# Peptides against a protein of PDB entry 6B4E, part 37

Target 1, 295 residues: chain A of PDB entry 6B4E
Amino acid sequence: TNFDKISKMFWHYKDKIAQIKQDIVLPIKKADVNVRNLLSRHKRKINPKFGQLTNSNQQLFKIQNELTQLINDTKGDSLAYHWILNFIAKAVVHQAETEVRVKPESALPLGKLTLYLLVQFPELQELFMARLVKKCPFVIGFTCEIDTEKGRQNMGWKRNNENKWEDNTSYDERMGGILSLFAIITRLQLPQEFITTTSHPFPIALSWHILARICNTPLNLITNTHFVILGSWWDAAAVQFLQAYGNQASKLLILIGEELTSRMAEKKYVGAARLRILLEAWQNNNMESFPEMSP

## One batch from the design tools (peptide; made by RFdiffusion4, then SolubleMPNN)

Design b1_p12_2_s1 (from b1_p12_2, 8 letters changed)
Fold by OpenDDE base, seed 3:
Formats: C-alpha cells, sequence, structure tokens
Structure b1_p12_2_s1 (fold): chain B 295 residues (1-295), chain A 12 residues (1-12)
C-alpha cells in the first residue's frame, strides 16, 4: 500500500470540492432568475424521492424514471445540469448519513438507484466521489490523526453551532452508513441495459482497496471507527466479495476479522467486538447478506 | 510476524 498515493488522492478530492463550490454552486446563485426557479422546483421534486425508496424493484424503477426525466430537463444548460447532479450527490450521501445509518439494509435500494444514475449520467461520478471522500475518507482507505482540529475535520467530523464536536457514536454511525452505501455500489452488477456497453464505475476492486489499506494503516491511527465501518462493509458486501476473489478474499477477511482485531484487543473497541462476531458467524457458515428486493 | 505475512499474502 502506497500511502503517499492515497494522500494525494484525498487532497485531489478536497480540491474538487472547492472547485465545485467555485464553478457550480456559486455561479448558479448569480444565474438568471428563470434558471434558479427551475432548479428550485426540481430540487423540491427530487429531494423526497430518495426517502420514497422501499424494498420494491417496481418502486425503484418508478423513481429511476422520474429522476431521469427531471435531470434530462436540465441538460439544455450545462451549469444547471452540473448543479442538479451535485445536488443529487449531496442528497444521496445525506440519505446514507440518516436513513442507512439507522437501517443498513436500506443501502441496497439506495445503492441500486445511485449506480443507475452514475451510469446514466457519467458526470455524476466525480461529483459523487468527491462528496464521499469529504464526508467519509474511509471510502478510499485514507486515515489521519484526529488529535488535532484539522485532523478531525479531514476525517469528516462535524461541529455544531457551539463548535462542539459530534459524539463518537454519532460519528461512527454516520461513517458506517456512508460506507455501507459505497460498499453496496461496489458489489452490485450493472443494470441489464448497461452491462454489455459500459464498465462499472466503482467496481468491487475498490472494496479490496478499502480493506487492504486499513490493514496496512499504522496501528496508532486505528480507532473504533475503523472497526465500525469494516463491520458495515461486511454486512453490505462480504458475501459478494468472497464470490469475486475466492481464496484471496478469505485471506483478507481473516486479516481484518481475526488479526487486526487481535492486534487491537487491548483497546476493547466495541466495533472490534462486533466484527469478531461477524467473523465467527462466517466460520459457522452463517454469513448473511441484506435481503434481496421484491419485484 | 504472522500478521505481516498475512498482509503480504492477502495483497499478492
Amino acid sequence: as target 1 above (295 residues)
Amino acid sequence: SSFEEAQKLAES
């Protein structure tokens, strides 16, 4: 693992966020009133759709079609198009921070919707990845110290209006929710209409990178959050990961579930205890995945 | 160590 490369990637996306603000968000505030009104109406129509997802594929397809139409309505104006995609990127991540956080299995319909949009609208890919890295650097296996304000900020910690950091539980749950969504996306197959013509934008190899990079992270930087997000990843993608990489996947699962947890046993992390339970379930041939969606 | 060996095997 080349951590210099990972750091460069992290800062690339930090720069991308700044660019998005400068080139997309701020210019729209100065755009024609008709454009602003259009985007305001579309925003109001788009935002509730993510919360309308269920375990129904029929409902998913309905929402996909509705969002596709709404996004296509903006293509006549490049700035408006990119603005609406950036809004969607933010909304999807927000849904992961709120709904997936409390109901991890909701990552499946959200992930299917997101993957569809990422393929249908390729310009969404960089916008979405930048937002993911900002909110949850774990998606690229980036870790830094959190004993400084800047370090905490880089790792996606939030402060309230009184400049108080969020509690550890809230942070852990948010990171888990976001990573669950990303993990689901990496393990999903492309929709049937794209499978022969398009490459997967965020393939299962990115899950490999997350696990390997965390395993190679200096132990003094490993926290409870690392184990929480590994557990979230496990629930979301472990079955499909094993199917993809076979024996090599098994080695990596043992590495995180047994070796990494053992090395950190003195810390008595709750997240590590849960990951150990997941490992034991697998050893007993009881590895579970999220329920499949209904027709 | 066993951990280092496992890391090498997993990433190979």
Scores: peptide ipSAE 0.037, ipTM 0.761, DockQ to the pose 0.094
Fold by OpenDDE base, seed 5:
Structure b1_p12_2_s1 (fold): chain B 295 residues (1-295), chain A 12 residues (1-12)
Amino acid sequence: as target 1 above (295 residues)
Amino acid sequence: SSFEEAQKLAES
């Protein structure tokens, strides 16, 4: 694992966030009133769509079509188009922080929707990844110390209006929710219309990166959160990961489930205990995945 | 167990 490369990637996306604000978000405030009104209306229509997802493919396709139309309505103005995509990127991540956090299996319909949009609108890819890395740098296997304010900020910790950090449980659950979404995206098949013409924008290899990079992270930087997000990843993608990489996947699952948890046993992390349970379930031929969506 | 070679391949 080249941690310098990972760090460069992390800061690339941090810079991208700043660029998005400067080049997309702020300029729209000075755009033509008709454009601003259009975007306001579209924002109001788009925002509730993510919460309308269910375990139904029929509902998913309905929402996909509605969002596609709404996004296409903005293509006449490049700035408006990028603005609406950035809004969608933020909204998807927010949904992961809220709904997926409390109902991990909801990552499946959300992930399917997101993957569709990422392929349908390629410009969404960088916007989405930038938002993911900002909110949850675990998605690229980035870790830094959290003993400083800047370190916590870099790792996606939030402060309230009184400058108080969020509690550990809240942070862990948010990170787990975001990571669940990303994990699902990496293990999903492309939509039928794209499978032969387009490469997967966030393929299963990115799950490999997450696991491998965490395994190689200095132990003094490993926290309960690392195990929480690994558990979230496991629920979301372990079955499909094994299908993709076979014996190599097994080795890596053993590394995180057995070796990494054992190395950190003295810390008695709750997340590590859960990951051990997941490992044991797998060893007993009882590895589970999220249920498939209904027609 | 080691996954270094597999990791390198995946990250290439």
Scores: peptide ipSAE 0.033, ipTM 0.755, DockQ to the pose 0.284
Fold by OpenDDE base, seed 4:
Structure b1_p12_2_s1 (fold): chain B 295 residues (1-295), chain A 12 residues (1-12)
Amino acid sequence: as target 1 above (295 residues)
Amino acid sequence: SSFEEAQKLAES
């Protein structure tokens, strides 16, 4: 694991967020009134759709089609198009922070929708990844100290209106929700219509990166959150990860489930305890995955 | 293969 490379990647996406604000978000505020009105209408139509997802593939396909049409309506104006995609990126991550946080299995329909959009609209990929890294650096295996204000900000900690940091449980759950979504995306197969024409934008190898990078993270930087997001990842992707990499996947699962938890045993992290339970379930041939969606 | 080998393959 090259942590310098990871840090460079982290800051690349942080810079991308600033660039998005400067080149996409702010310019739209000065755009033609017709463009602003179009985007306002589209925003109102797009935003609720992520919450309308269910365990139904039929509903998923309906929403995919509706979003595709709405996004296509903006392609005549490059700035409007990128603005809508950035809005979608933000909305998807927000849905992960709120809904997936409390219902992890909802990551599956959300992930399927997101993957479809990422392939259908390639310009969404960098916008989405930038938002993910900003909100949850764990998606690229980045970790820094959180004993400073800047460190906490870099790791995605939020403050309320009174400048009070969110509680640890809230942070852990938000990170878990976002990571669940990303994990699902990495383990999903491309839709059938794309499988022969497009490579997967965020393949299962990125899950490998997350696990390996966390395993190699200096132990003094490992927190309960690391174990929480590993548990979230496990629920979301462990079965498919094993299918993809076989024995090598098994070794890595043992490293996070047994070795990493053992190294941090003195901390008595609740997330670590849960991860051990997941490991033991797997060892007893009781590894579970999210239920498949209905037709 | 070793864990390190698998890691290198995944990181490549």
Scores: peptide ipSAE 0.033, ipTM 0.751, DockQ to the pose 0.333
Fold by OpenDDE base, seed 2:
Structure b1_p12_2_s1 (fold): chain B 295 residues (1-295), chain A 12 residues (1-12)
Amino acid sequence: as target 1 above (295 residues)
Amino acid sequence: SSFEEAQKLAES
């Protein structure tokens, strides 16, 4: 694993976040009142949509159509269009941090919606990835030390208004939620209307990258969070990952489930224990996937 | 090693 390359990718997206603020977010504040009002209205309409997702494909399609219309309404103004996409990117990640965190299977409808939007509006891809990497660097297999304030910040740790770091459980759960969403996206097929005309923007290979890069991460940088997000990934995508890569997938699952956990056994990470349970379930032919959505 | 194999595959 070329960690220099991964670091460059990480900082690319960190720079992208800064660029988004400079070129999209701040300029909108100076836009004419009509544009600002439009975006405010759209923001209010868009925000609830993510919470309206259920295990129903019918509901999903409804929301997809509604969001598509709302986004299309902004295309006449490039800045407004990019602003609304950036807003959506943030909203999706926020949904992962909150809802998927507590209900991992909710990643499926959210992931389907997100994938649709990513394909329908290609400009969303970089905005979304930048937000993902900022919030959860694990999505690209990036890891740094967290014994410094900057390191924690880089790894997506939050501070409250009193400058206190969030608790470990909160961080782990947020990372797990975000990673679940990303994992789902990587393992989903493109919507039927796009499958013959468009390549998958975040294909299953990116799941491979996550696992392999974590496996090759220096052990002194491996934390409980790594195992938590691996467990989240497992629940979200392991079945489909095995379907995609077969024997090679099996090897990698064994690497994370057995070898990596064993190497870190002295730490007694709760996340690692869970991952071993998932491995054992698989070994007993009891690997589970999220329930399929209803019509 | 298995890790090396995973590395190669991930970078392919």
Scores: peptide ipSAE 0.041, ipTM 0.776, DockQ to the pose 0.217

Design b1_p12_2_s2 (from b1_p12_2 with A1S A3F)
Fold by OpenDDE base, seed 4:
Structure b1_p12_2_s2 (fold): chain B 295 residues (1-295), chain A 12 residues (1-12)
Amino acid sequence: as target 1 above (295 residues)
Amino acid sequence: SAFEQAQAEADA
């Protein structure tokens, strides 16, 4: 694992967030009133769509079509188009932070929708990844110390209006929700209409990177959150990961589930205990995945 | 690393 490369990638996306604000978000505030009105209307129509997802593929396809139309309506103005994509990127991550954190299986329809949009609108990919890395650096296997204010900020910790850090449980759940979404995206097949013509923008190899990078992370930087997000990843993608990489996947699952948890046993992390349970379930041929969506 | 080797094998 090249940690310098990972750090460079992390800061690339942090810089991208700043660029997005300067080049997309702020300029729209000064744009023509008609453009601002259009985007305001579209924002109001788009935002509820993510909460309207269910375990139904039919409902998913309906929402995909509606969002596609709404996004296409903005293509006449490049700035408006990028603004609406950035809004969608933010909304998707927000949905992961709020809904997926409490209902992990909701990551499946959200992930399918997101993957569709990422392929249909390639400009969304960098916007989405930048938002993911900002909110949850674990998606690229980045870890730093959280003993400093800057370290906590870099790892996506939030402060309230009183400058108080969020509680550990809230942070763990948010990270788990975001990671669940990303894990789902990496293990999904492209929609049938794209599978022969388009490469997967965030393939299963990115799940490999997450696991390998965490395993290679200095142990003094490993926290309960690492195990929480590994557990979230496991629920979301372990079955498909095994299907993709076979015995090599098995080795990596054993490394995170057995070896990493054992090395950190003295910390008695709750997340590690859960991951151990998941490992044992797998060893007993009881590995579960999220239920497939209905027609 | 062992992980990098495993990745190379999986990608082959």
Scores: peptide ipSAE 0.031, ipTM 0.734, DockQ to the pose 0.199
Fold by OpenDDE base, seed 5:
Structure b1_p12_2_s2 (fold): chain B 295 residues (1-295), chain A 12 residues (1-12)
Amino acid sequence: as target 1 above (295 residues)
Amino acid sequence: SAFEQAQAEADA
């Protein structure tokens, strides 16, 4: 694992966030009033759509079509188009931080919707990845120290109005929610209409990168959160990961489930204990996945 | 160590 390369990637996306603010978010405030009104109306229509997802493909397709129409309405103005995509990127990640956090299986319909939008609107890919990395650096296997304020900020920790850090449970759950979404996206097949014409923007190989990079992370930087997000990933993608890579996948699952947990046993991390349970379930031929969506 | 070797293999 080349950690310098990962760090450069991390900062690339962090800088992208600043660039988005400068080149997209702020300029739109000075745009034509008709454009601003259009975006305001569209924002209000788009925002509730993510919460309307269910475990129904029929409902998913309905929402996909509605969002597609709303986004297409902005394509005549490049700034407006990028603004609405950035809004969507933020909204999707927010949904992961809230809904997926408490109901991990909701990542499946959200992931399907997101993957569709990422392929349908390629400009969303960089906007979405930048938001993901800012909020949850684990998606690219980045880890830094959290014993400094800057380190915590880099790892996506939030402060309240009193300048106090969020509690560990809140952070762990948010990271787990975001990682669940990303894991789902990596293991999903492209929609049938794209499978022959488009490459997957965030393929299953990115799940491999997450696991491998965490395994190679210096042990002094490994926290409970690492095990929490590995558990979240496992629930979301382990079955499909094994299907994709076979014996090589098995080796990596053993590394995270057995070896990494064993190396960190003295810490008695709750997340590690859960990951061990998942490993044992797999060893007993009882690996589970999220239920498939209904028609 | 065996663990270090496994880490290297996992990354490959």
Scores: peptide ipSAE 0.035, ipTM 0.746, DockQ to the pose 0.123
Fold by OpenDDE base, seed 2:
Structure b1_p12_2_s2 (fold): chain B 295 residues (1-295), chain A 12 residues (1-12)
Amino acid sequence: as target 1 above (295 residues)
Amino acid sequence: SAFEQAQAEADA
């Protein structure tokens, strides 16, 4: 693992967030009134769509089509187009922080929708990844110390209205929700209409990077959160990960489930205990995945 | 160590 490369990637996306604010968010406030009105209407129509997802593929396709039309309406103005995509990126991540957090299996329809949009609108890819890295650096396997305010901020910790850090449970659950969504995206096949013409924007190899980079992280930086997000990843993608990489996947699952948890046993992390349970279930030929969506 | 070797292999 090249940690310098990971750090450079992390800061690239942090810079991208700043760029988005300067080049997209702020300029639109001075845009033509007709453009601003269009975007306001579209925002109101788009925002509820993510919560309308169910376990139905039919419902998914309906929402895909509706969002596609709404986004296409903005393509005549580059700034408007990028603004609406940035809004979507933020909305998707927010959905992961709220709904996926409490219902992990909801990551599947949300991930399918997101992957479709990422392929249909390639400019969404950098906007989405920047938002993911800002909110949950674990998606690229980045970890830093959290003993400082800056360190906590870099790792996506939030402060409440009283300027106090969120509690550990809230942070763990939010990170788990976001990571679940990303894990799902990495393990999904491209939609049928794109599979022969387009490469996957966030392929299963990115899951490999997450696991490997966490395993190589200095042990003094490993927290309960690392095990929580590994457990979330496991529920979301372990089955498909094994299908993709076979024996090499098995080695890595054993590394995180057995070896990493053993190295940290003295900490008695609840997340680590759960990960060991997942490992044991797999060893007993009882690895579970999220249920497939209905037609 | 075996752990370090596994980490190296997993990172490949």
Scores: peptide ipSAE 0.035, ipTM 0.745, DockQ to the pose 0.115
Fold by OpenDDE base, seed 1:
Structure b1_p12_2_s2 (fold): chain B 295 residues (1-295), chain A 12 residues (1-12)
Amino acid sequence: as target 1 above (295 residues)
Amino acid sequence: SAFEQAQAEADA
């Protein structure tokens, strides 16, 4: 694992967030009133769509079509188009932080919707990845120390209005929710209409990167959160990961489930205990995946 | 160690 490369990637996306603010978000505030009104209306129409997702593919396709139309309506103005995509990127991640956090299986319809949009609107890819890395650096296997305020900030910790850090449980759950979404995206097949013409923007190999990079992370940087997000990833993608990489996948699952947890046993991390349970379930041929969506 | 070897193999 080349940690310098990972760090460079991390800061690339951090810089991208700053660039988005400068080149997209702030300019729209000064844009023509008609453009601002259009975007305000579209924002109001788009925002509830993510909460309208269910376990129904029919409902998913309806929402996909509605969002596609709304986004296409902005293509006449490049700035407006990029603004609406950035809004969507933020909204998707927010949905992961809130809904997926408490209902991990909701990552499946959200992930399907997101993957569709990422392929349909390629400009969303960088915007989405930047938001993901900012909120949850684990998606690229980045880890830094959290003994400093800057370190915590880099790892996506939030402060409330009283400038108090969020509690550990809230942070762990948010990271788990975001990682669940990303894991789902990596293990989903492209929609049938794109599978022969388009490459997967965030393929299953990115899940491999997450696991391998965490395994190679210095042990002094490994926290309970690492095990929590590994557990979230496991629920979201382990079955499909094994299908994709076979024996090599098995080795990596054993590495995170057995070896990494064993190395950190003295810490008695709750997340590690859960990951052990997942490993044991797998060893007993009881590995579970999220239920498939209904027609 | 076996762990380090496994890490190298997993990273490859």
Scores: peptide ipSAE 0.036, ipTM 0.751, DockQ to the pose 0.104

Design b1_p12_2_s3 (from b1_p12_2, 8 letters changed)
Fold by OpenDDE base, seed 1:
Structure b1_p12_2_s3 (fold): chain B 295 residues (1-295), chain A 12 residues (1-12)
Amino acid sequence: as target 1 above (295 residues)
Amino acid sequence: DEFEKALEEAES
């Protein structure tokens, strides 16, 4: 694992967030009233769609079509188009922070929708990844110290209006929710209409990177959150990961489930204990995946 | 370090 490379990736996306603000968000505030009104209407129509997802493929396809139409309506204006995509990127991550956080299995329909949009609208890819990395650097296996305010900020910690940091449980759950979504995306197959014409934008190899990079992270930087997000990843993608990489996947799962947890045993992390339970379930041939969506 | 060796094997 090249940590310099990971750091460069992290800061690349941090810069991208700044660029998005400068080139997309701020300029639209100065756009003509017609454009602003259009985007306001579209925002109001788009935002509820993510909450309308169910464990139904039929409902998913309906929402996909509706969003596709709404996004296509903005293509006549490049700035408007990019603004609406950035809005969608933010909205998807927000759903992960709120809904997936409390209902991890909801990551599946959300992930399917997101993957569809990422392929249908390629410009969404960089916008989405930038938002993911800002909110949850674990998606690229980035870790830094959290003993400083800047370190906590870099790792996606939030402060309230009183400048108080969020509690550890809230942070862990948010990170778990976001990581669950990303994990699902990496393990999903492309929709049939794209499988022969497009490469997967965030393939299963990115899950490999997450696990390997965490395993190589200096132990003094490993926290309970690392184990929480590994557990979230496990629930979301472990079955498909094993299918993809076979014995090599098995080795890596043992490394995170057995070896990494053992090395950190003195910390008595709750997340590590849960990961041990997941490992044991797997060893007993009881590895579970999220239920498949209904037709 | 056995852990490092195992990690290398997993990555190969």
Scores: peptide ipSAE 0.033, ipTM 0.721, DockQ to the pose 0.098
Fold by OpenDDE base, seed 5:
Formats: structure tokens, C-alpha cells, sequence
Structure b1_p12_2_s3 (fold): chain B 295 residues (1-295), chain A 12 residues (1-12)
């Protein structure tokens, strides 16, 4: 693992966030009134749709079509188009932070929707990844110290208006929710209409990177959160990961489930304990995955 | 270190 490369990637996306604000978000405020009104209406229509997802593929396809139409309505203006995609990127991540964190299986329909949009609108990919990295650096296997304010900020910790850091449990759950979504996306197959013409934008190899990079992270930087997100990843993608990489996947799962947890045993992390339970379930031929969606 | 060796093997 080349941590210098990972750091460069991290800061690339941090810079991208700043660029998005400067070149997309702020300029739209001075755009033509008709454009602003259009975007306002579209924002109001788009925002609730992510919460309307269910375990139904029929409902998913309905929402996909509705969002596609709404996004296409903005293509006549490049700035408006990029603005609406950035809004969607933010909304998807927000949904992961709020809904997926409490109902992990909801990552499946959300992930399917997101993957569809990422392929249908390629410009969404960089916007989405930048937002993911900002909110949850674990998606690229980035870790830094959290002993400083800047370190915590870099790792996605939030402060309230009183400059109080969020609760540890809240942070863990948010990170788990976001990571669950990303994990699902990496293990999903492309929709049939795209499979022969387009490469997967965030393939299962990115899950490999997450696990390997965490395993290589200096132990003094490993926290309970690392184990929480590994557990979230496990629930979301372990079955498909094993299907993809076979014995090599098994080795890596053993490394995170057995070796990494053992090395950190003295910390008695709750997340690590859960990961051990997941490992044991697998060893007993009882590895579970999220149920498939209904027609 | 056995862990590092195993990780290297897994990444190969």
C-alpha cells in the first residue's frame, strides 16, 4: 500500500470540493432567474425521491426514470446540469448518513439507483466520489490521526454551532452508513443496458483497496470506527467479494476478521467484537447477505 | 511479521 498516493488522492478530492463550490455552487446564485427557478423546482422534486425507495425493483425503476427526466431537463445549461448532479451527489450521501445508518439493507436500493445514475450521467462520478471522500475518507482507505481538530475534520467529524464534536456513536454510525452504500455499489452488476458498453465506474476492486489499505494502516491509527465500517462492509459485500476473488478474498477476510482484530484485542473495541462474530458466522457456513429486492 | 507476509500474499 502506497500511503503517499492515497494521501494525494484524498487531497485531490478535497480540492475538488472547493472547486465545485467556486465554479458550480456559487456561480448559480447569479444565474438567470429562469434557470434558478428551474433548479429550485427540480431540487424540490428530486429531494424526496431518495426516501421513496423501497425493496421493490418496480419502484426503483420508476424513480430512476423520474430522476433521469429531471436531470435531462437541465442539460441545456451546462452550469445547471452540473449543479443538479452535485445536488444529487450530496443528497445520496446524506441519505446514507441518515437512513442507511439505521437500516443498512436500504443501501441496496439506494446503491442500485446511484449506480444507474453514475453510468447514465458520467459527470456525476467525480462529484459523487469527492463528496464520499469528504464525508467518509474510509472509502479510499485514508486514515489520519484524530488528535487534532484538523485531523478530525479531515476524517469527516462534524462540529455543531457550539464547536462541539459529534458523539462517537454518531460518527461511527454515519461512517458505517456511507461505507455500506459504497460497498454495495462496488459489488453490484451494471444494469443490463450498460453491461456491454460501459465499464463499472466503482468496481469490486475498490472494496479490495479498502480492506487492504486498512490492514496496512499503522496500528496506532486504528480506531473502533475502522472495525465498524469493516463490519458494515462485510454485511454489504462480503458474499459477493468472495464470489469475485475466491481464495484471495478469503485470505483478506481472515486478515481483517482474525488478524487485525487480534492485534487490537487490548482495546476491546465493540466494532471489533462484532467483526469477530461475523467471521465466526462465516466459519460456520452462515455468511449472510442482504435479501434481493422484489420485482 | 506473519501478518505482513499474509497481506502481501493476499495482495499478490
Amino acid sequence: as target 1 above (295 residues)
Amino acid sequence: DEFEKALEEAES
Scores: peptide ipSAE 0.032, ipTM 0.719, DockQ to the pose 0.101
Fold by OpenDDE base, seed 4:
Structure b1_p12_2_s3 (fold): chain B 295 residues (1-295), chain A 12 residues (1-12)
Amino acid sequence: as target 1 above (295 residues)
Amino acid sequence: DEFEKALEEAES
């Protein structure tokens, strides 16, 4: 693991967020009134759809089609198109922070929708990844110290209007929710219409990177959150990860589940305890995955 | 370090 490269990637996406604000978000405020009105209407129609997802593929396909039409309506104006995609990127991550946080299995329909949109609208990929890295640097295996204000900010910690940091549980759950979504995306098959013509934009290899990079992270930087997000990843993708990489996947799962937890045992992290339970379930041939969606 | 060795093996 090259941590300099990871850091460079992290800051690349931080810069991308700033660039998005300057080149997309701010300019649209001065755009033609008709464009602004269009985007306002589309925003209102798009935003509720992420909450309308269920365990039904039929419902998923309906929402996919509706969103596709709404996004296509903006393609005549490049700025409008990028603005709506950026809005979608933010909305998806927000859904992960709120709904997936409390109902991890909801990551599956959300992930399927997101993957479809990422392939259908390739320009969404950089916008989405930038938002993910900003909110949850764990998605690229980035970790820094959190004993400084800047460190906490870099790791996605939020402060309220009273300048108080969010509580540890809230942070852990948010990170878990976002990571669950990303993990799901990495392990999903491309939609049938794309599988033969398009490469997966965020393939299962990115899950490998997450695990390996966390394993290589200096132990003094490992926190409870690391184990929480590993547990979230496990629930979301461990079965498919094993299918993809076989024995090598098994070795890596043992490294995170047994070795990393053992090395950090003195900390008595609750997230680590949960990860141990997941490991034991696997060892007893009881590894579970999220249920498949209904037709 | 056995951990590092195992990690390298897993990555190979």
Scores: peptide ipSAE 0.033, ipTM 0.723, DockQ to the pose 0.100
Fold by OpenDDE base, seed 2:
Structure b1_p12_2_s3 (fold): chain B 295 residues (1-295), chain A 12 residues (1-12)
Amino acid sequence: as target 1 above (295 residues)
Amino acid sequence: DEFEKALEEAES
């Protein structure tokens, strides 16, 4: 693991967030009134769509088509197009922080929708990844110390209006929700119409990077959150990960489930205990996956 | 370190 490369990637996306604000979000406020009105209407129509997802593929396809039309309506203006994609990126991550947090299996329909949009609208990829890294650096296996204000900010900790940090449980759950979504995206197959013509934008190899980079993280930087997000990843993608990499996947799962948890045993992290349970279930040939969606 | 060795093997 090259930590310098990971850090460079992290800061690249931090810079991207600043660039998005300067070049997309702020300029649109000065755009033509017709463009602003269009975007306002589209925002109102798009925002509810993510909450309308169910375990139904039929419903998924309906929402995909509706969003596709709404996004296509903005293509006549490049700034408007990028603005609406950035809005979607933010909305998807927000959905992960709220709905997936409390119902992890909802990551599957949300992930399918997101993957479709990422392929259909390639410009969404950088916008989405930047938002993910800002909110949950674990998606690229980045970790820093959280003993400082800047460290906590870098790791996606929120403050309220009184400058009080969020509770550990709230942070853990939010990170778990976001990582669940990302894990699902990495393990999903491309939609049938894209399989032969397009490469996967966020393939299963990115899950490998998450696990390996966490395993190589200095132990003094490992927190309960690391184990929580590993557990979230496990529920979301472990079955498909094993299918993709076979014996090599098994070795890595043992490293995170057995060895990493053992090395941190003195901390008595609740997240680590959960991960041990998942490991034991797998060892007993009882690894579970999210149920497939209905037609 | 056995852990690091195993990790390297898993990454290969």
Scores: peptide ipSAE 0.033, ipTM 0.721, DockQ to the pose 0.104

